Peptides against a protein of PDB entry 7AE7. Designs and how they scored, part 98

Target 1, 321 residues: chain A of PDB entry 7AE7
Amino acid sequence: KVYKDLREFLEVLEQEGQLIRVKEEVNPEPDIAAAGRAAANLGKNQPAVFFEKIKGYKYSVVTNVHGSWQNHALMLGLDKNTSTKDQFYELNRRWDKFPVPPNVVKREAAPCKENVIDKDINLFEILPLYRINEQDGGFYISKASVVTADPEYPDDFNKLNVGTYRIQVKDRDRVGIQALAMHDIAVQLEKAEAENKPLPIAITIGNNPLVTFMASTPVGYNQNEYEFVGALQDGVPMDIVKSDLYDHLYVPAGSEVVLEGHIIPRVRTVEGPFGEFPGSYSGARLQCEVKIDRITHRTNPIFENLYLGIPWTEIDYLMAL

## One batch from the design tools (peptide; made by RFdiffusion4, then SolubleMPNN)

Design b2_p16_6_s3 (from b2_p16_6, 7 letters changed)
Fold by OpenDDE base, seed 5:
Structure b2_p16_6_s3 (fold): chain B 321 residues (1-321), chain A 16 residues (1-16)
Amino acid sequence: as target 1 above (321 residues)
Amino acid sequence: MLPTKEEYNREFEAEE
């Protein structure tokens, strides 16, 4: 089984008993985090948790999408009871299929383009934002696949980077992004900032689960994560679409939300703290700031966010592969 | 892969 988008994956998770649907209206705080913790306490077969209704918001949240070995098996299109060993075997087998180039689809064929917001940007109208941890310094987008390119080689598709970064919401149309030196985005940002130019960016939310997986998986600077997604789909290309603002940025065609904008050159603002691990908070730091200039989104977009809670968090599973 | 706790800690120590 190959998934075009998050929705197809959530459908399979639900069919396989790996998704809990919360139909009752919840408070964004503390109910989302609390329900996630409660789901994590269900043992080894931790389901995704889908919140249909969030007080004060229009749209839904899903958490813990990658939060179990069963969910990882299903992500690979395997039986949910596939052993960890067999999952690794299959992952390695498929890895050898790299590169599998993506399909570039037309704008009209991309679900992420169903709706456009190009003025009066307000992230709170699109994303049901909440504090993941009680002591977080703000609202985080913790499971986005962030797309950037090399500003020196913008047309080199192999240098197109899709990564996962800590993103704090700073204002209606601004986010802080943690671009550490080890990240490919930091190399690209350094080049842009050397010329005092903005770095084009697309922050994509609610993706095909293999996109999220690959965005979290380190690859070579000259390796495109989308070509690995195709490999992990056993040779089936994924669908991408050109961003609206930038000719050289491509986003997953099925993204629930795409935040298009730019990293402001040579600007650093306070970001954090964030509870990255249970009981550990990273301090507040000066981080890059992104201006959001355009949003595209699916109708009734689902905000996929990371579950952070008791040990064996979603991160632990994402890191275990 | 999000950086391991150890990798995050090392980067945090290097920036301090």
Scores: peptide ipSAE 0.000, ipTM 0.366, DockQ to the pose 0.039; fails the geometry check
Fold by OpenDDE base, seed 3:
Structure b2_p16_6_s3 (fold): chain B 321 residues (1-321), chain A 16 residues (1-16)
Amino acid sequence: as target 1 above (321 residues)
Amino acid sequence: MLPTKEEYNREFEAEE
């Protein structure tokens, strides 16, 4: 089984008994985090949790999508009871199919383009934002696939980077992003900042689960994550679409939300604290700031966010293989 | 921070 988007995957999770649907209205705090913890306590078969109604918001949240080996097996289109060993062998077998180039679809064929917001941007109207931990310094987008390119080689598709970074919401149209020196985005940002230029960015939320997986998997600077997604789809290309603002940035065609903008050159603002691990908070640090210039989104977009709870956390499964 | 492949292998070996 290959998934075009998050929704197709959530459907399979639900069919396989690996998704809990919460139909009652919940408070964003503390109910989302509490329900996530409760789901994690169900043992090794941790389901995704889908919140249909969130007080004060219009749209839904899903968490713990990658939060179990069963979910990981299903992501690979395997039986949910496939052993971790067999999942690993299958992943490695598919990995050797790299590169599998993506399909570039037309704008009209891309679900992520169903709606456009290019003025009066307010992230709170599109994303049901909540504090993951009680002591978090703000709202975090923790499961985004962030698309950037090499500003020196913008047309080199092999240098297109899709990565997962800690993102704090700073304002209606501003987010902080943690770009560590070890990340490919930091190399690209350094080049842009050397010239005092903005770095174009697309922050994509609610993706094909293999996109999220690959965005969390380090690859070579000259390797494209989308070409690995195609490999992990057993040779089936994924669908990408050109961003609206930038000719050189491509986003997953099925993304629930795409935040297009730029990293402001040589600007650093306070970000954090954030509870990265249970019982541990990272201190506040100066981080990069992104201005959001345009949003595209699916109708009734689903906000996929990371569950951070008792180990095994969703991060552990995303990085496990 | 994403666990390294080495950290993951250590946990995998501990569950066998």
Scores: peptide ipSAE 0.007, ipTM 0.460, DockQ to the pose 0.019; fails the geometry check
Fold by OpenDDE base, seed 2:
Structure b2_p16_6_s3 (fold): chain B 321 residues (1-321), chain A 16 residues (1-16)
Amino acid sequence: as target 1 above (321 residues)
Amino acid sequence: MLPTKEEYNREFEAEE
């Protein structure tokens, strides 16, 4: 089975008993994090947790989407009881199908374009933001697939990067992004900053689960993550659409929320601390700042965010593949 | 950040 978007995957997770739906109104803190920890205590078969109603917010949150081997099997369209070994063999078999170019769909066919916010941008109106860890220095967006291009080769689709980075909310229309020197985004940012130019960026939230998986998987600088998604879909192309602000940036057609903006050149602001692992916090440091210039989103967008729990985090499962 | 293929293989070998 192939999924067009997060919603089709969540439907399958629910059908397979791998999603808990919380229908009661919850407080964003501490209830979301507490429910995630409770789900992690269910053992190896950890379900996703879908919060329908969050006090003070209009929209829903889902967490722990990739938080079990059963969820990973289902992501690959396999039986939920497929062994980790057989999942690995199937992943490797499909990897050999690279590259599978994506389909570029028209704007009118892309669900991520259903609604537009281009003035008075406030991230708190579109995303039910909460502290993931009790000691976090702020609100984080931790499962975004971030799209950037090489500013020297903006039309080279092979250099289009889709990556996962730590993103702290700084203001209504501003986020901090952790671009480490080892990340492809750092190479692209260095080129932009050398010319004192902004780096165009699209921060995409609530994607096809294979997009989120590939955005978290290191690939070569000249390899496009979308072409791997098509390979992992057993040769079925994924659907992408052109961003609204930038002709050279393409986003998943099914994204729940797309934050379009730019990295401000040569600006660094304090970011962190963040609890990357249970009981372990990375220190605060100077990081890049993004201004959000436009938002597109699906009607009733779902905020997908990372679960960080004991003993296994969702990162551990994302990292284990 | 997803583990490297090598880290994945180590966890896989630990479950066998």
Scores: peptide ipSAE 0.005, ipTM 0.378, DockQ to the pose 0.019; fails the geometry check
Fold by OpenDDE base, seed 4:
Structure b2_p16_6_s3 (fold): chain B 321 residues (1-321), chain A 16 residues (1-16)
Amino acid sequence: as target 1 above (321 residues)
Amino acid sequence: MLPTKEEYNREFEAEE
């Protein structure tokens, strides 16, 4: 089984008993985090948790999408009871199929283009934002696949980077992004800032689960994560579409939400703290600032966000394959 | 940051 988008994966998770729907209206805080913790306590078969109704928000949230070995097996299109060992062997077998180039689809064929917001941008109208941890310094987008390119080689598809970074919401149309020196985005940002130019960025939310997986998996600077997604799909190309603002940026065709904008050159603002691990907060740091200039989104977009729970976090499963 | 494939393989080999 190959998934075009998050929705196809959520359908399979639900069919396989690996998704819980919360149909009752919940408070963003503390109910989302509390329900995530409760799901983590269900043992090794931790389901995704889908919140249909969130007080004060129009749209839904899903958490813990990658939060179990069963979910990982299903992500690979395997039986949910596939052993961790067999998942690993299959992952390695498919990895050797790299590169599998993506299909570039037309704008009209891309679900992420169903709706456009290009004025009066307000992230709170699109994303049901909440504090993931009680002591978080703000609202975080923790499971975005962030697309950037090398500003010196914008047409080199091999240098197109899709990564996962900590993103704090700062304003209606502004986010902070943690770009550490070891991240490919930091190399690209350094090049842009050397010329005092903005770095084009597309922050994609609610993707094909293999896109999210690969965005979280370090690859070489000259390797494209989308070509690995095709490999992990056992040689089936994924679908990408050109961003609206930038000819050289491509986003997953099936993204629930795409935030298109730019990293403001040579600006640093306070970001954090964030509870990256239970009981461990990263300190507040000066981080990059992104201006959101355009949003495209699917009708009734699903906000996929990270669950951080004990003993195993969703990130532990993303890291454990 | 998720571990590299190599880092991941090392952790799995240590659990077996």
Scores: peptide ipSAE 0.005, ipTM 0.380, DockQ to the pose 0.019; fails the geometry check

Design b2_p16_6_s4 (from b2_p16_6, 9 letters changed)
Fold by OpenDDE base, seed 3:
Parts: C-alpha cells; sequence; structure tokens
Structure b2_p16_6_s4 (fold): chain B 321 residues (1-321), chain A 16 residues (1-16)
C-alpha cells in the first residue's frame, strides 16, 4: 500500500490497532506529553496517539506516528507483524529502485493548498503548539520536512533538499531553525549568506510517512529525497506541488501545513533549550531565524509532532530503518 | 541528530 498523505496512513494505523484516539479535550501541557508517555509504556507495539481536541486550539495533534516497528511495517505497506529483519530487507530492495521521480501535480489537485494565509500570520492559530518537554525553552516543531534548494542551482532538482531540523517557534511568524554545518541546508544557507540573500524555505508539516522518513535519512547532496520516497513506495511516484512563493521549491502535495518563507541572512537568535533526549537538554544556542511569509494548509490540519518517550523514542524508530 | 546509515546498520546488527 502507498499513502498519499498523513491521513491515509493514520486511517491504516487506526484500522490496524496502532492508533489511539483521544476524544476528550486535553490540556496542551502536560496532557499531550503525559499521554505520549503512557502510550510508550504499552510496550514494543507503541501506537500513534491522536488528540482530537486541545484546549485553547482549533485543530488536532498526532504523535508517535513512527513510534513502533509495527508502524514502520505499515509505513512500508507491509503486514504490521513483519519482522524487523524483513522490513530491513524490503527497505533495501526498494532503495535500489532509486531514482523514482515524483509527479508534479497542479495546484488545484494539491490538498495542502485548500487554505491560504498570506497576512496576519499566526502560527498559534494553525498549530496546537505545546512544550514537548517540561523544561523546553519554547514550542518546537520536530517532525517537519524542510524544503530548500541550492541558491546557485535553484533549478537543479537533484539539489533540492528535504530535511528534518529542530524548529523552535519564536513568534507568530518566526521560527528558529537548527542548521548544523553537517546538514545540506547549512551548505545552501552559507551560499545565500555569502551574498547576503535570504534562503527560500518551505517547512512542511504532516506529510505521508515516507516523506518524513526520508527527510530524517541522510542522502547525498545531489540526491533528491522525493525520488527515494518513490523508490520506497516500490516504484510509485509521490505527488509534489510547486510552492506558492517559489517556483523552484516543491512540497508534498498532501502536506497538512506548509510554512513558506525565508531564512533571514546573517541573523542569529537564541534558540533552546530543547530536551533532545530524555533527561538531557541541549543548551541555548544562536540559531538561524525564518520569517514565515505564507501558509497553506488542509482544512482542519493535523499537527504531527514528535513524541519523546522513555526508554525508546520515536526518533529511535525513524533511525532504525 | 540522525545517525549515519553506517551507524544505523551497526546499531541494528547489535540488537539482533
Amino acid sequence: as target 1 above (321 residues)
Amino acid sequence: MLPSKEEYNKEFEAEE
């Protein structure tokens, strides 16, 4: 099975007993994190947790989407009881199908374009933001697939980067992004900053699960993550759509939320702390800042965010394949 | 930080 978007995957997770739906209104803090921890305590078969109603917010949150081997099997369209070994073999088999070029769909065919916000941007109106860890210095977006391009080669699709980065919400229309020197985004940013130019960016939230997986998987600078998604879909192309602001940036057609904007050149602001690991916090650092210029989103967008549990985190599963 | 594919393969082999 191939999933066009997060919603199709969540439907399968629910059908397979790998999603818990919380229908009662919860407080963003501490209830989301507490429920996530409770789900993690269910053992090796950790379900996704879908929060339908969050006090003070309009929209829903889902966590722990990739938080078990069963969820990973289902992500690959396999039986949920497929062994880790067999999942690995299947993943490797599909990996060899690279490249599988994506389909570029029309704007009208892309669910991520259902709604547009181009003025009075307020991230808190679109995303049910909460502190993931009790001591976090702010609200984080931890499972975004961030799209950037090489500013010297904007039309080179092979240099289009889709990566996962730590993103702290800084203001209604500002986010901090951790772009480490080892990341492809840092190479692209360096080129932009050398010319004192903004780096165009699209921060995509709530994607099909293989996009999120590939965004978390390092690939070559001249390899496109979308072409790997097609490979991991066993040769079925994924659907992408042109961003609204930039002709050279393409986003997953099914994204729940797309934040389009730019990294402000040569600006660094305080970001953190963030509890990257249970019981450990990264210190506050000076990080890049993104201005959000436009939002597109699905009607009733689902905010997919990372679950950080003890002893096994969702990251551990995302990295295990 | 996501481990490299090589680091990933090593952890996977260690849990089997």
Scores: peptide ipSAE 0.005, ipTM 0.400, DockQ to the pose 0.020; fails the geometry check
Fold by OpenDDE base, seed 4:
Structure b2_p16_6_s4 (fold): chain B 321 residues (1-321), chain A 16 residues (1-16)
Amino acid sequence: as target 1 above (321 residues)
Amino acid sequence: MLPSKEEYNKEFEAEE
């Protein structure tokens, strides 16, 4: 089984008993985080948790999508009871198929282009934002696949980076992004800032689960994560579409939400604290700031966000393989 | 680089 988008994966999770649907209206705080913790306590077979109705918001949230070995097996299109060993074997077998180039689809064929917001941008109208941890310094987008390119080589598809970074909401149309020196985005940002130029960025939310997985997996600077997604799909190309603002940025065709914008050159603002691990908060740091210039989204977009719980976080499953 | 099978198994065996 290959998934075109998050929705196809959520359907399979639900069919396999690996998704809990919360139909009653919940408060964004503390109910989302509390329900995530409760789901984590259900044992080794932690389901995704889908919140259909959130007080004060129009759209839904899903958490813990990658939060179990069963979910990980299903992500690979395997039986949910596939052993961790066999999952690893299959991952390695498929990894050797790299590169599998993506299909570039037309704009009209891309579900992420169903709706456009280019005026009066307000992230709170599109994303049901909440504090993941009680002591978080703000609202975080913690499971986005962030697309950037090398500003010196914008047409080099091998240098197109899809990564996962901590993103704090700063305003209606601004987010802070944690770009550490070890991240490919930091290399690209350094090049842009040397010339005092904005770095084009597309922050994609609610993707094919293998896109999210690869965005969280370190690859070489000259390796494209989309070509690994095709490899992990056992040689089936994924679908990408050109961003609206930038000719050289491509986003997953099936993304629930795409935030297109730019990193403001040579600007640093306070970001954090964030509870990256249970009981451990990263300190507040000066981080980059992104201006959101355009949003494209699917009708009734699903906000996929990270679950952070004990003993196993969703990050542990994303990084363990 | 993905962790080796041996490294992967060690991290998971240590948590059981």
Scores: peptide ipSAE 0.000, ipTM 0.362, DockQ to the pose 0.016; fails the geometry check
Fold by OpenDDE base, seed 1:
Structure b2_p16_6_s4 (fold): chain B 321 residues (1-321), chain A 16 residues (1-16)
Amino acid sequence: as target 1 above (321 residues)
Amino acid sequence: MLPSKEEYNKEFEAEE
């Protein structure tokens, strides 16, 4: 099975008993993190946790979407009881299908374009933000697929980068982003900053689970993550759509939320701390700052965020494959 | 790309 978006995947997770739906109103803190930890204590077959109602917010949160081998099997469209070995075998088999070019859909066909916010941007109105860990220095967006391009070669689709980065909310329309030197985004940012130019960026939230997976998987600088998503879909192209602000940036057509903006050149602000692992917090650092200039989102957008709290975190599963 | 667990640990160790 191939998933067009997060919603199709969540439906399958629920059908397969791999999603817990919390229908009662919860407090953003500490209830989301506490419930996530409680769900993770259910053993190795950790379900996703979907919070329908969050006090003070309009929209829902889902966490732990990739939080088990069963969820990974389902992500690949396999039986949930497929062994880890067989999952790896199938992953490798499909990897050899690269490249599978994505379909570029029209704006009117892209669910991520259902709603637009282009003024008075407030991230808190769109995303039910909460502290993931008790000692976090702020609110984090931890499962975004961040789209950037090479500013010297904006029309080279092979240099389009889709990556996952630590993102802290700084203000209603600003986020900090951790762009480490080893990341393709850092190479692209360096080129932009050399000219004192903004780097165009699209931060996409709530994607097809294979997009999230590939955004966490290192690929070559001249390889497009979307072409790997098509390979991992066993040769079925994924759907992408042009961003609203930038002709050279393409986002997943089914994204729940797309934050379009730019990395401010030569600006660094304090970011962190963040509890990346249980009991381990990365310190406060000077990180890049993104100005959000436009938001597009699905009606009733689902905020997919990372679960952290037990030895096998969602990150461990995303990186284990 | 999510930082590897090893990368996170190295960064944490470097900040201590």
Scores: peptide ipSAE 0.005, ipTM 0.366, DockQ to the pose 0.043; fails the geometry check
Fold by OpenDDE base, seed 2:
Structure b2_p16_6_s4 (fold): chain B 321 residues (1-321), chain A 16 residues (1-16)
Amino acid sequence: as target 1 above (321 residues)
Amino acid sequence: MLPSKEEYNKEFEAEE
């Protein structure tokens, strides 16, 4: 089984008993985090948790999508009871199919283009934002696939980077992004800042689960994450579409929300603290700032966000593979 | 950050 988008995967998770649907209205705090912790306490077979109604918001949230080995097996289109060992062997077998180039679809064929917001941008109207951890310094987008390119080689598809970064909401149309020196985005940003130019960026939320997986997986600077997604789909290309603002940035065609904008050159603002692990907070640091210039989204977009809980966080599963 | 293939193999060997 290959998934075109998050919605197809959530349907399979629900059919396989790996998704809990919360139909009652919840408070964003503390109910989302509390329900996530309760789901984590169900043992090794942790389901995704889908919140249909959130007080004060229009749209839904899903958490813990990658939060179990069963969910990972299903992501690969395997039986949910496939052993971790057999999942690893299958991943390695499919990895050898790299590269599998993606299909570039027309704008009209891309679900992420169903709606556009290009004025009076307010992230709180499109994303049901909440504090993930009690001591977080703000609202975070922690499971986005962030697309950037090499500003010196913008047309080199092999240098197109799709990565996962810590993103703090700073204002209605501003986010802080943690770009560490070891990340490919930091190399690209350094080149842009050397010329005092903005770095184009697309922050994509609610993707095909293999896109989210690959965005969390370190690859070579000259390797495209989308070509690995095709490999992990056993040779079936994924669908991408050109961003609205930039000819050289491509986003997953099925993304729930796409935030298009730019990293402001040579600007650093306070970001954090964030609870990356239970009981461990990364301190406040000066980080890059992104201006959001355009949003595209599916009708009734689903906000996929990371679950951080005890004993196993969703990041532990994303990092373990 | 996903662990390296080597780190993954170590965790996998610990679950066996």
Scores: peptide ipSAE 0.000, ipTM 0.386, DockQ to the pose 0.018; fails the geometry check

